Peptides against a protein of PDB entry 5HOI. Designs and how they scored, part 137

Target 1, 351 residues: chain A of PDB entry 5HOI
Amino acid sequence: FRYMPFSPAGTPFGFTDRRYLTMNEVGYVSTVKNSEQYSITVSFFDVGRFREYHFEDLFGYDLCFLNEKGTLFGQSKTGQIQYRPHDSIHSNWTKIIPLQAGERITSVAATPVRVIVGTSLGYFRSFNQFGVPFAVEKTSPIVALTAQNYRVFSVHYSQFHGLSYSLSELGTSSKRYYKRECPLPMSLPNINSDMKKDANLDYYNFNPMGIKSLFFSSYGDPCIFGSDNTLLLLSKWRSPEESKWLPILDSNMEIWKMSGGKETTDIHVWPLALAYDTLNCILVKGKHIWPEFPLPLPSEMEIRMPVFVKSKLLEENKAILNKKNEIGADTEAEEGEEDKEIQIPVSMAAE

## One batch from the design tools (peptide; made by RFdiffusion4, then SolubleMPNN)

Design b1_p17_2_s2 (from b1_p17_2, 9 letters changed)
Fold by OpenDDE base, seed 5:
Structure b1_p17_2_s2 (fold): chain B 351 residues (1-351), chain A 17 residues (1-17)
Amino acid sequence: as target 1 above (351 residues)
Amino acid sequence: SKEDEELYNRVKSALSK
């Protein structure tokens, strides 16, 4: 296993000169290779609230986190980080994170009040929005970070224990844990089944954990979207004994329903954020599971717990079709090969 | 394919309502 730099909803270069460093509900950050340098563009979905900006990157930033106040960049190998406020009133700042031999920055996160850096050796470094350091803590190896206000959701990986998560609050004087290195019930990418497609191998090499994104919901609940395309939400995290992961959306099931029960391999959900009862996402078309250029407009997908199994829905639809054929036996109408859209009963879509 | 375009447009239309 190799620790790779992770950014929320980041995409690989593939065979191209460009990729998304990160994307969320605020916008998307792209980077383009330009000889020995990179050109970075920070774009926004709310074009009335924010102005797109670009700059030349001589460092090759491979980590990014976007929030409503600024963008944090990181270079996984050199340990350089840069924070760029969106407002020109506030100055950019740059720092070098000290790294040990073989250590990498694996993830970065930023809120309007905190900057967090996680490493492959489990160093958790916290700063204020001006880059003033608070503390350094050693945890299990960090593979992903997100943050909202003072709260941090961290994903850890151990070769012995697999995936774990922590939920913490970074006060002014101390770090409080709500959850500390608890098991994360997320499926890892299956190398043997999925790697038969070259596109899946490229993505696996970019992101071996298969974590497409992680974020906090609008209610402040930790969310994670894995390689299984299931959105998990951490419910009741304030009550340690009642805390559970809820599978609130199977995006493959929802695509299957919306397609009229047609199996498709060329439509994918790319997660951005969870706002109330809707997953903000990019609907991706093609062989690659990640969005290409130009970025499609975001779509909204209603959250629905996966109560129904495809096999049962197919059996019920066959039973309905057979009943229609038994009732229709008296009318000789040679109605042609009309595209038999599986009518998913509207009642099963409303529960 | 043409079918993948039609499926994408159907799903996109469903997500835009």
Scores: peptide ipSAE 0.239, ipTM 0.825, DockQ to the pose 0.799
Fold by OpenDDE base, seed 3:
Structure b1_p17_2_s2 (fold): chain B 351 residues (1-351), chain A 17 residues (1-17)
Amino acid sequence: as target 1 above (351 residues)
Amino acid sequence: SKEDEELYNRVKSALSK
């Protein structure tokens, strides 16, 4: 196992000179390798609200976090971070995070009011939006961060305990925990089954936790999207005893439903954000589970708890077909059973 | 394949409604 730099919805280079450093509902950050330099572009989905910009990166930033006010960059090995406001009113700032021998920055997050840096040794460093430090805390090793306003969702990894999470609020004078290093019920990538395809091995080497993204919903609930393509939402986090993870979307099941019950291995959901009851995502077609260039337009997928079982839907469709045959409706559909599109009833597509 | 393109277009059309 190696600690790798994590950014929300970041993609590997693969065999190309380019990748996405991060993407979310605001936009996407790309980097292109040119010899020893990188060209970074910050692009936006709302082109009326924001203007695309680019700059030369001499440091090789491998960490990124995008919000509505600016972009945070980080270099995992050197400890350099840079914050770039989208407006010209506020200045860019750069800082070096002190790292111990073998320590890496593993994740960074930024809101309009906070900057957070997490490391492979579990150093949690907090700053204001101007790079003024608040505190340094020692936690379990941090593998992923996201933040909204004053709230931070952190994912931790221990070789002995697996994945855990924390939910905290970074006030002006103190850090409050709502959850502190609680077990995270997310499955890790299965190296033996999932690595049969070279593309899956390349992605595993880039992101060994299989966390495609993590974000806060529009309601401020922590969300995580793992290698199983299930969206988990932390419900009732304000009540420590009542808090639970809800599987609010199985994206593989939703693709299967929308395909008319055809098994496919070349359509993939790439998560961006959760707005109300819809997952904002990129629908990816191809061998790679991540978006390539150019980036497709975002799509919306309604959240649905995975209550339906494929086998029951298949049995119900067989029962409907048998009833149609008994009523003497023209049986011209005797051609091969294998390619029959499952008519998912509109009621089951709405539940 | 042509079938995979039709499938992708069907899923994309369902997500755009």
Scores: peptide ipSAE 0.271, ipTM 0.836, DockQ to the pose 0.816
Fold by OpenDDE base, seed 4:
Structure b1_p17_2_s2 (fold): chain B 351 residues (1-351), chain A 17 residues (1-17)
Amino acid sequence: as target 1 above (351 residues)
Amino acid sequence: SKEDEELYNRVKSALSK
């Protein structure tokens, strides 16, 4: 296993000169390799609220976090971080994070009030929005970070214990834990089944944890979207004894439903955010599970608990078709049975 | 393929409602 730099919904270069460093509900950050430098563009979905900007990156930023007030960049190997406010009123700042030999920045997060840096050795570094340090804490190795306001959702990895998570609040004087290194019931990428396709190997080499994204919902609940394309939401996290992960969406099941029950390998959900009861996402078409260039417009997918089994839905639809054919036996319309869209009952689409 | 385009458009139309 190798610790790789992680950014929410970041994409690999693949065979191209360009990738997304990060994307969420606010926008998307792209980088293009230009010989020895990179050109970074910060783009927004709300073009009326924000102005797109670009700059030359001489450092090769491989970490990014976008919020409504600015963009945090990081270089995993050098420890350099840069915060760029979207508004020109506030100055950019740069800092070097001290790294030990072999240590890497594995994830960065930024809110309007906090900057967080996580490392492969489990150093958790907190700053204010101006890069003034608050604290350094030693945790299990950090593989992913997200933050909303003062709250931080961190994912940790141990070779012995697998994935864990923490949920913390970064006050001015102290860090409070709601959850501290609790088991994370997320499926890891299956090397043996999924790596038959070169595109899956490229993505695994970029992101060996298979965490496509993690974010806070609009209600402030931690969300994670893994390689299994299931959206997990941490419910009741304020009550440590009652807190549980809910599989609130199987995006593969939803694509299957929306396709009329056709299996496809060339349509993928790329998660951006959870707004109320809708997953804001990019619907990706093609061989790559990640969005290419240009970025498609975001789509909204309603959350649904994955309580249905495809085989049962197929059997029920066959039984309905057979009953219709028994009632309709007098009309010889041999419309080929194989191409009939599975009518998923509206009740089953809404459940 | 053409079929994947049709499936994508179907799914995209469903997500845009």
Scores: peptide ipSAE 0.263, ipTM 0.835, DockQ to the pose 0.828
Fold by OpenDDE base, seed 2:
Structure b1_p17_2_s2 (fold): chain B 351 residues (1-351), chain A 17 residues (1-17)
Amino acid sequence: as target 1 above (351 residues)
Amino acid sequence: SKEDEELYNRVKSALSK
């Protein structure tokens, strides 16, 4: 097993010289390899509020986190981090994170008030937005981080215990845990079934946890989107005993519904954020499960609990077709069973 | 179904709090 650098909705290079370092509801950060250096561009969806900017990267930043106030960059092997405010009022700052032999920065997160660095040895380092350190804590190995305001959602990995998560609040004087290294009920990529497609192997080598993204919802709930394309939301996290993961969207089921019940293998959901009751995402069409260049416009997908079983919908549609065929016996239309567009009842599509 | 709508509404209500 290798710890890989994780950034929310980051994409691999594949066979190209360019990739997205991160993307979310604010925008997207791209890097292009130019000989021995990289050119980084920070782009925004709200072009009225923000201005796109670029810079030359001599360090090869492989970690990124974008927020409304700035962009945090990190280099997983060297331990270098850089924070770049979007405004010209605040200065950029750079810091070296001390790493042990073989230690990697695995994830970084930044809010307007906090910077967080997680490592493959489970060092959790917290800073303010100016790079002033608060604390260093030793946890289980960190594989992913996200943060909103003072709250941090961290994903941990143990070879013996699998995935766990923590939810914490980084006050000025202390770290409060709402959840501390609790089991995370997310499916890992199945190497035997999923790796039959070359594109899945390339993505697995980039992200072996299959975590496409993690974020906080607009309501401040931790969300995670795994390799199974299910959006999980942590409900009732303020009450540790009542807290549960809710599968609030099966994006494969939604794509299947949108296709009229056709099995589509060329449409993929790439998660950005959860805004109220809609998943902000990129609809990717093609061989790769991740967006390429240029970035498509974001789409909205309404959250829906996966209460429908595909097999039941197929049986109900067969029963409706059989009832229609009992009324209309005479037309020998040999059109093969495979291409019949499943009429999803408009009520089930609108509810 | 009515149960599914009630579950969805419970989820929406849990997310808005």
Scores: peptide ipSAE 0.006, ipTM 0.370, DockQ to the pose 0.030

Design b1_p17_2_s3 (from b1_p17_2, 10 letters changed)
Fold by OpenDDE base, seed 4:
Structure b1_p17_2_s3 (fold): chain B 351 residues (1-351), chain A 17 residues (1-17)
Amino acid sequence: as target 1 above (351 residues)
Amino acid sequence: SKEDEELYNKVKEKLLK
């Protein structure tokens, strides 16, 4: 296993000169390779609130985190990080994170008040928004980070224990844990089934954990979206004994519903954020499971517990069709085999 | 807000029924 640099909703280069370093509800950060340098663009969905900006990257930043106040960049191998406020009133700052031999920065996160750096050796480094260090903690190897305000959601990986997560709050004087290295019930990418498509292998090599994104909901609940395209939400995390992961959306099921019950292999959900009861996402059309250039407009998908079994829905629709055909069999109208779109009952849209 | 937490808890309760 190789620890790879992770950024929320980051995309691989594939066969192109460009990729998204990160994207969320605020915007998207792209990088374009130009010989030995990169051009980075920070773009926003709210063009009235924010101005797009670009800069030349001589370091080859492979880590990124975007928030409403600035963008954090990181270089996984060199340990360089840069914070760039969106507002030019605040100065950019750069820092080198000390790395041991073979250590990599695996993830970075930034809020308006905190900067977090996680490493392949499990060093958790916290800073304020000005790059002043608070603490260094040794954890299990960090594979992903996200943060909202003072809260940090970290994903850890051990070869012996698999995936775990922590939920912590970074106060001024101390770190509080709500959850500390608890098992994360997320499915890992299935190397044997999914690697039949070259595009899936490219994505797996970029992101071997299959974590497409992780974020906090608008209500401050940790969310993770894995390779199974299921959105998991950590419910009741304030009560350690009552806390559970909820599969609040099967995006493959929702795409199947949207297609009228047809198996589609060319439409993919790319997660951005969870706002209230809607997943903000990019609907990706094409060969790759990740968005290409230009970025499509974000779409909203209502969250729903995956209670429906495709086989039962198909049986029920066949039974409804057979009943309609039994009632309609007295009228000889050879209306052709129109691809009768599976009517998903409106009740299944309201539950 | 407190109202946002109550609304979210209502949505969660609706999704858990």
Scores: peptide ipSAE 0.000, ipTM 0.286, DockQ to the pose 0.024
Fold by OpenDDE base, seed 3:
Structure b1_p17_2_s3 (fold): chain B 351 residues (1-351), chain A 17 residues (1-17)
Amino acid sequence: as target 1 above (351 residues)
Amino acid sequence: SKEDEELYNKVKEKLLK
């Protein structure tokens, strides 16, 4: 296994000179290769609130986290991090994270009040928004981080125990755990079945955990979106005994519904954020499961528990078609059976 | 707010139906 740098909704270069370092509800950060240097652009969806900016990157930043106040950059191999406020009122700052031989920064997160750095050896480093260190903690190897205000959602990986997660609060005096290295019930990418397409192999080499994104909901619940395209939400996390992961959206099922029950292989959901009852996402059309350039406008997808089984819906639609054919037996209209859009009952579209 | 918690509970009740 190889630890790779993770950023929320980051995309690979593929065969291009450009990629997204990260994207969320605030905006998207792109990088373009220019010989041995990179040009980074920080773009926003709310163009009235924020101004796009760019800069030259001589370090090759491969980690990024965007929030409403600034952008955190990191270089996984050198340990360099840079924070760039969006407002020119606050200065940029740069710091080198000390790394051991073979250690990598695997993920970074930033809020208006905290900066977090996670490593392949499980060093969890916390800072304030000005890069002043608070603490260093040794955990299981960190593969992904996100943060909201003082809360941190961390994903850990062990070759012996698989995926785990922690939920913590970085107060002024101490770190509080709500959850500490608990099992994460997320499916890992299946190398043997899913890698039949070269595009899937390229994405797997970029992100071997298959975590497309992780974020906090607008209500502060941890969310994760894996390679199975299922959105998981951590419910009741304040009650350690009652806390559970809820599969609140099967995006493959929702795409299948939106297509009138046709199997589409060219439409993919790319997660940005969960706002109230809607997944903010990019609908990607093409060969790659990730957005290319230019970035499409964000779409909203209503969250729905996957209660319906695709096979039952197909059987019910066949039964409705057979009843219509029994009533309509006297009209010889040989209109070809193959192109009939599956009528999803309005009740199943409203629940 | 209390309104956000009521909206959240209403969304949770919709998702659990």
Scores: peptide ipSAE 0.000, ipTM 0.292, DockQ to the pose 0.024
Fold by OpenDDE base, seed 2:
Structure b1_p17_2_s3 (fold): chain B 351 residues (1-351), chain A 17 residues (1-17)
Amino acid sequence: as target 1 above (351 residues)
Amino acid sequence: SKEDEELYNKVKEKLLK
């Protein structure tokens, strides 16, 4: 196992000179290799509110977090971080995070009020938006971070215990835990079954945890999207005893429905954010499960609890087909039984 | 807002039925 730098919805280079460092509802950050240097571009979906900007990266930033006020960059090996406000009114700042031998920054997060750095040895470092340190805490090894306002969602990995999560609030004087290193019921990538496709191996080498993204919903609930393409939402996190992970969307099931019940292996959901009851995402078409260049326009996908089983829908459609055949509709269309669009009942599409 | 929390609770109640 190797700790890799994680950024929300970040993509690998693959065989290209470019990748996305991060993307979310605000925009997307790309990096392009230029010999020994990198060119970073910070792009926005709301082009009326924000202006795209670029700069030369001499450090090879491999960590990124984008928010409405600025972009945080990090270099996993050197410990260098940089915060760049979008507005020219505030100055950029740089800091070196002290790393032990073999330690890596594994994830970074930034809000308008906090900067967070997590490491492979479980060092959790908190700062204000100006890079003034608050605290250093040692936790289980951090593999992913996201933050909204004062709240931090952290994912931890132990070789003995697997995945865990914490939910905390970073006040001015103290860190409050709502959840502290609780088991995370997310499936890890299955190395034996999923790695048969070269594209899956390339992605696994980039992101061994298979966490495509993690974010807070518009309502401030922690969300995570794993390699199983299921969106998990942490419900009732304010009540420790009542808190549960809800599978609020099976994106593979939704793609299967959208394809008329055809098994499509060339359409993939790439998560950006959860706004109300809609997953903001990129619909990726092609061999790679991640978006390439240029970035497609974002799509919205309505969240739906996975109540329907493909087998039941196939049985119901077989029963409907058998009833149509009994009614003597000799529609001679010899198009093979495998190619018939599954009519999803309109009632199931509107609820 | 309070309205956002009420809308969320309604969506959450629909998803939990």
Scores: peptide ipSAE 0.000, ipTM 0.290, DockQ to the pose 0.024
Fold by OpenDDE base, seed 5:
Structure b1_p17_2_s3 (fold): chain B 351 residues (1-351), chain A 17 residues (1-17)
Amino acid sequence: as target 1 above (351 residues)
Amino acid sequence: SKEDEELYNKVKEKLLK
């Protein structure tokens, strides 16, 4: 296992000169390799609120976090971080994070009030929005970070304990834990089944945890979207004993429903954010599970608990077809059986 | 807001039933 730099919804280069460093509800950050340097573009979905900007990256930033006020960049190997406000009124700042031998920055997060750096050795470093340090804490190895306001959702990995998570609040003087290194019930990528496709191997090498993204919902609940394409939401996190992960969307099931019950292997959900009851996402078409260039428009997918079993839906559809054939026995219309789109009853979409 | 948290909890309760 290798600790890789993680950014929310970041994509690999693959066979291209370009990738997304990160994307969310605010926008998307792309990098293009130009010989020995990179050109970074920060793009926004709300083009009326924000102006796209670009700059030359001589450092090779491989970590990124985008928020409504600025973009945080990081270089996993050198420990360099840069914060770039979207507004030209505020100055950019750069800092070097001290790294031990073999240590990597694995994830960065930024809010309008906090900057967080997590490392492969489990150093959790907190700063204000101006890069003034608050604290350094030693945790289990950090593999992913996200933050909203003063709250931080961190994912940790240990070879002995697997995935864990923490939820903390970064006050001015102290860090408060709501959850501290609790088990994260997320499935890891299945090396044996999925690696038969070269594209899945490339993605696994880029992101061995299979965490496509993590974010806070619009209501401030931690969300994570793993390799199983299930959106998990941390419910009741304010009550430590009552807190549970809820599988609020099986995106593979929703794609299967949207396809009329056809097995589609060429449509993929790429998560951006959870707003209210909808997953903001990119619907990716093709062999790659990640979006390519140009970025498709975001789509909304209604969250639904995975109550439906694919096998039961197929049995019910067969029973409906058999009933239609029993009623239709008097009309000899030989129209070919194979191409009948399985009408998923609208009632099964509402339960 | 508090109203947004209540709406979210209602949506969650509907999705959990």
Scores: peptide ipSAE 0.000, ipTM 0.287, DockQ to the pose 0.024

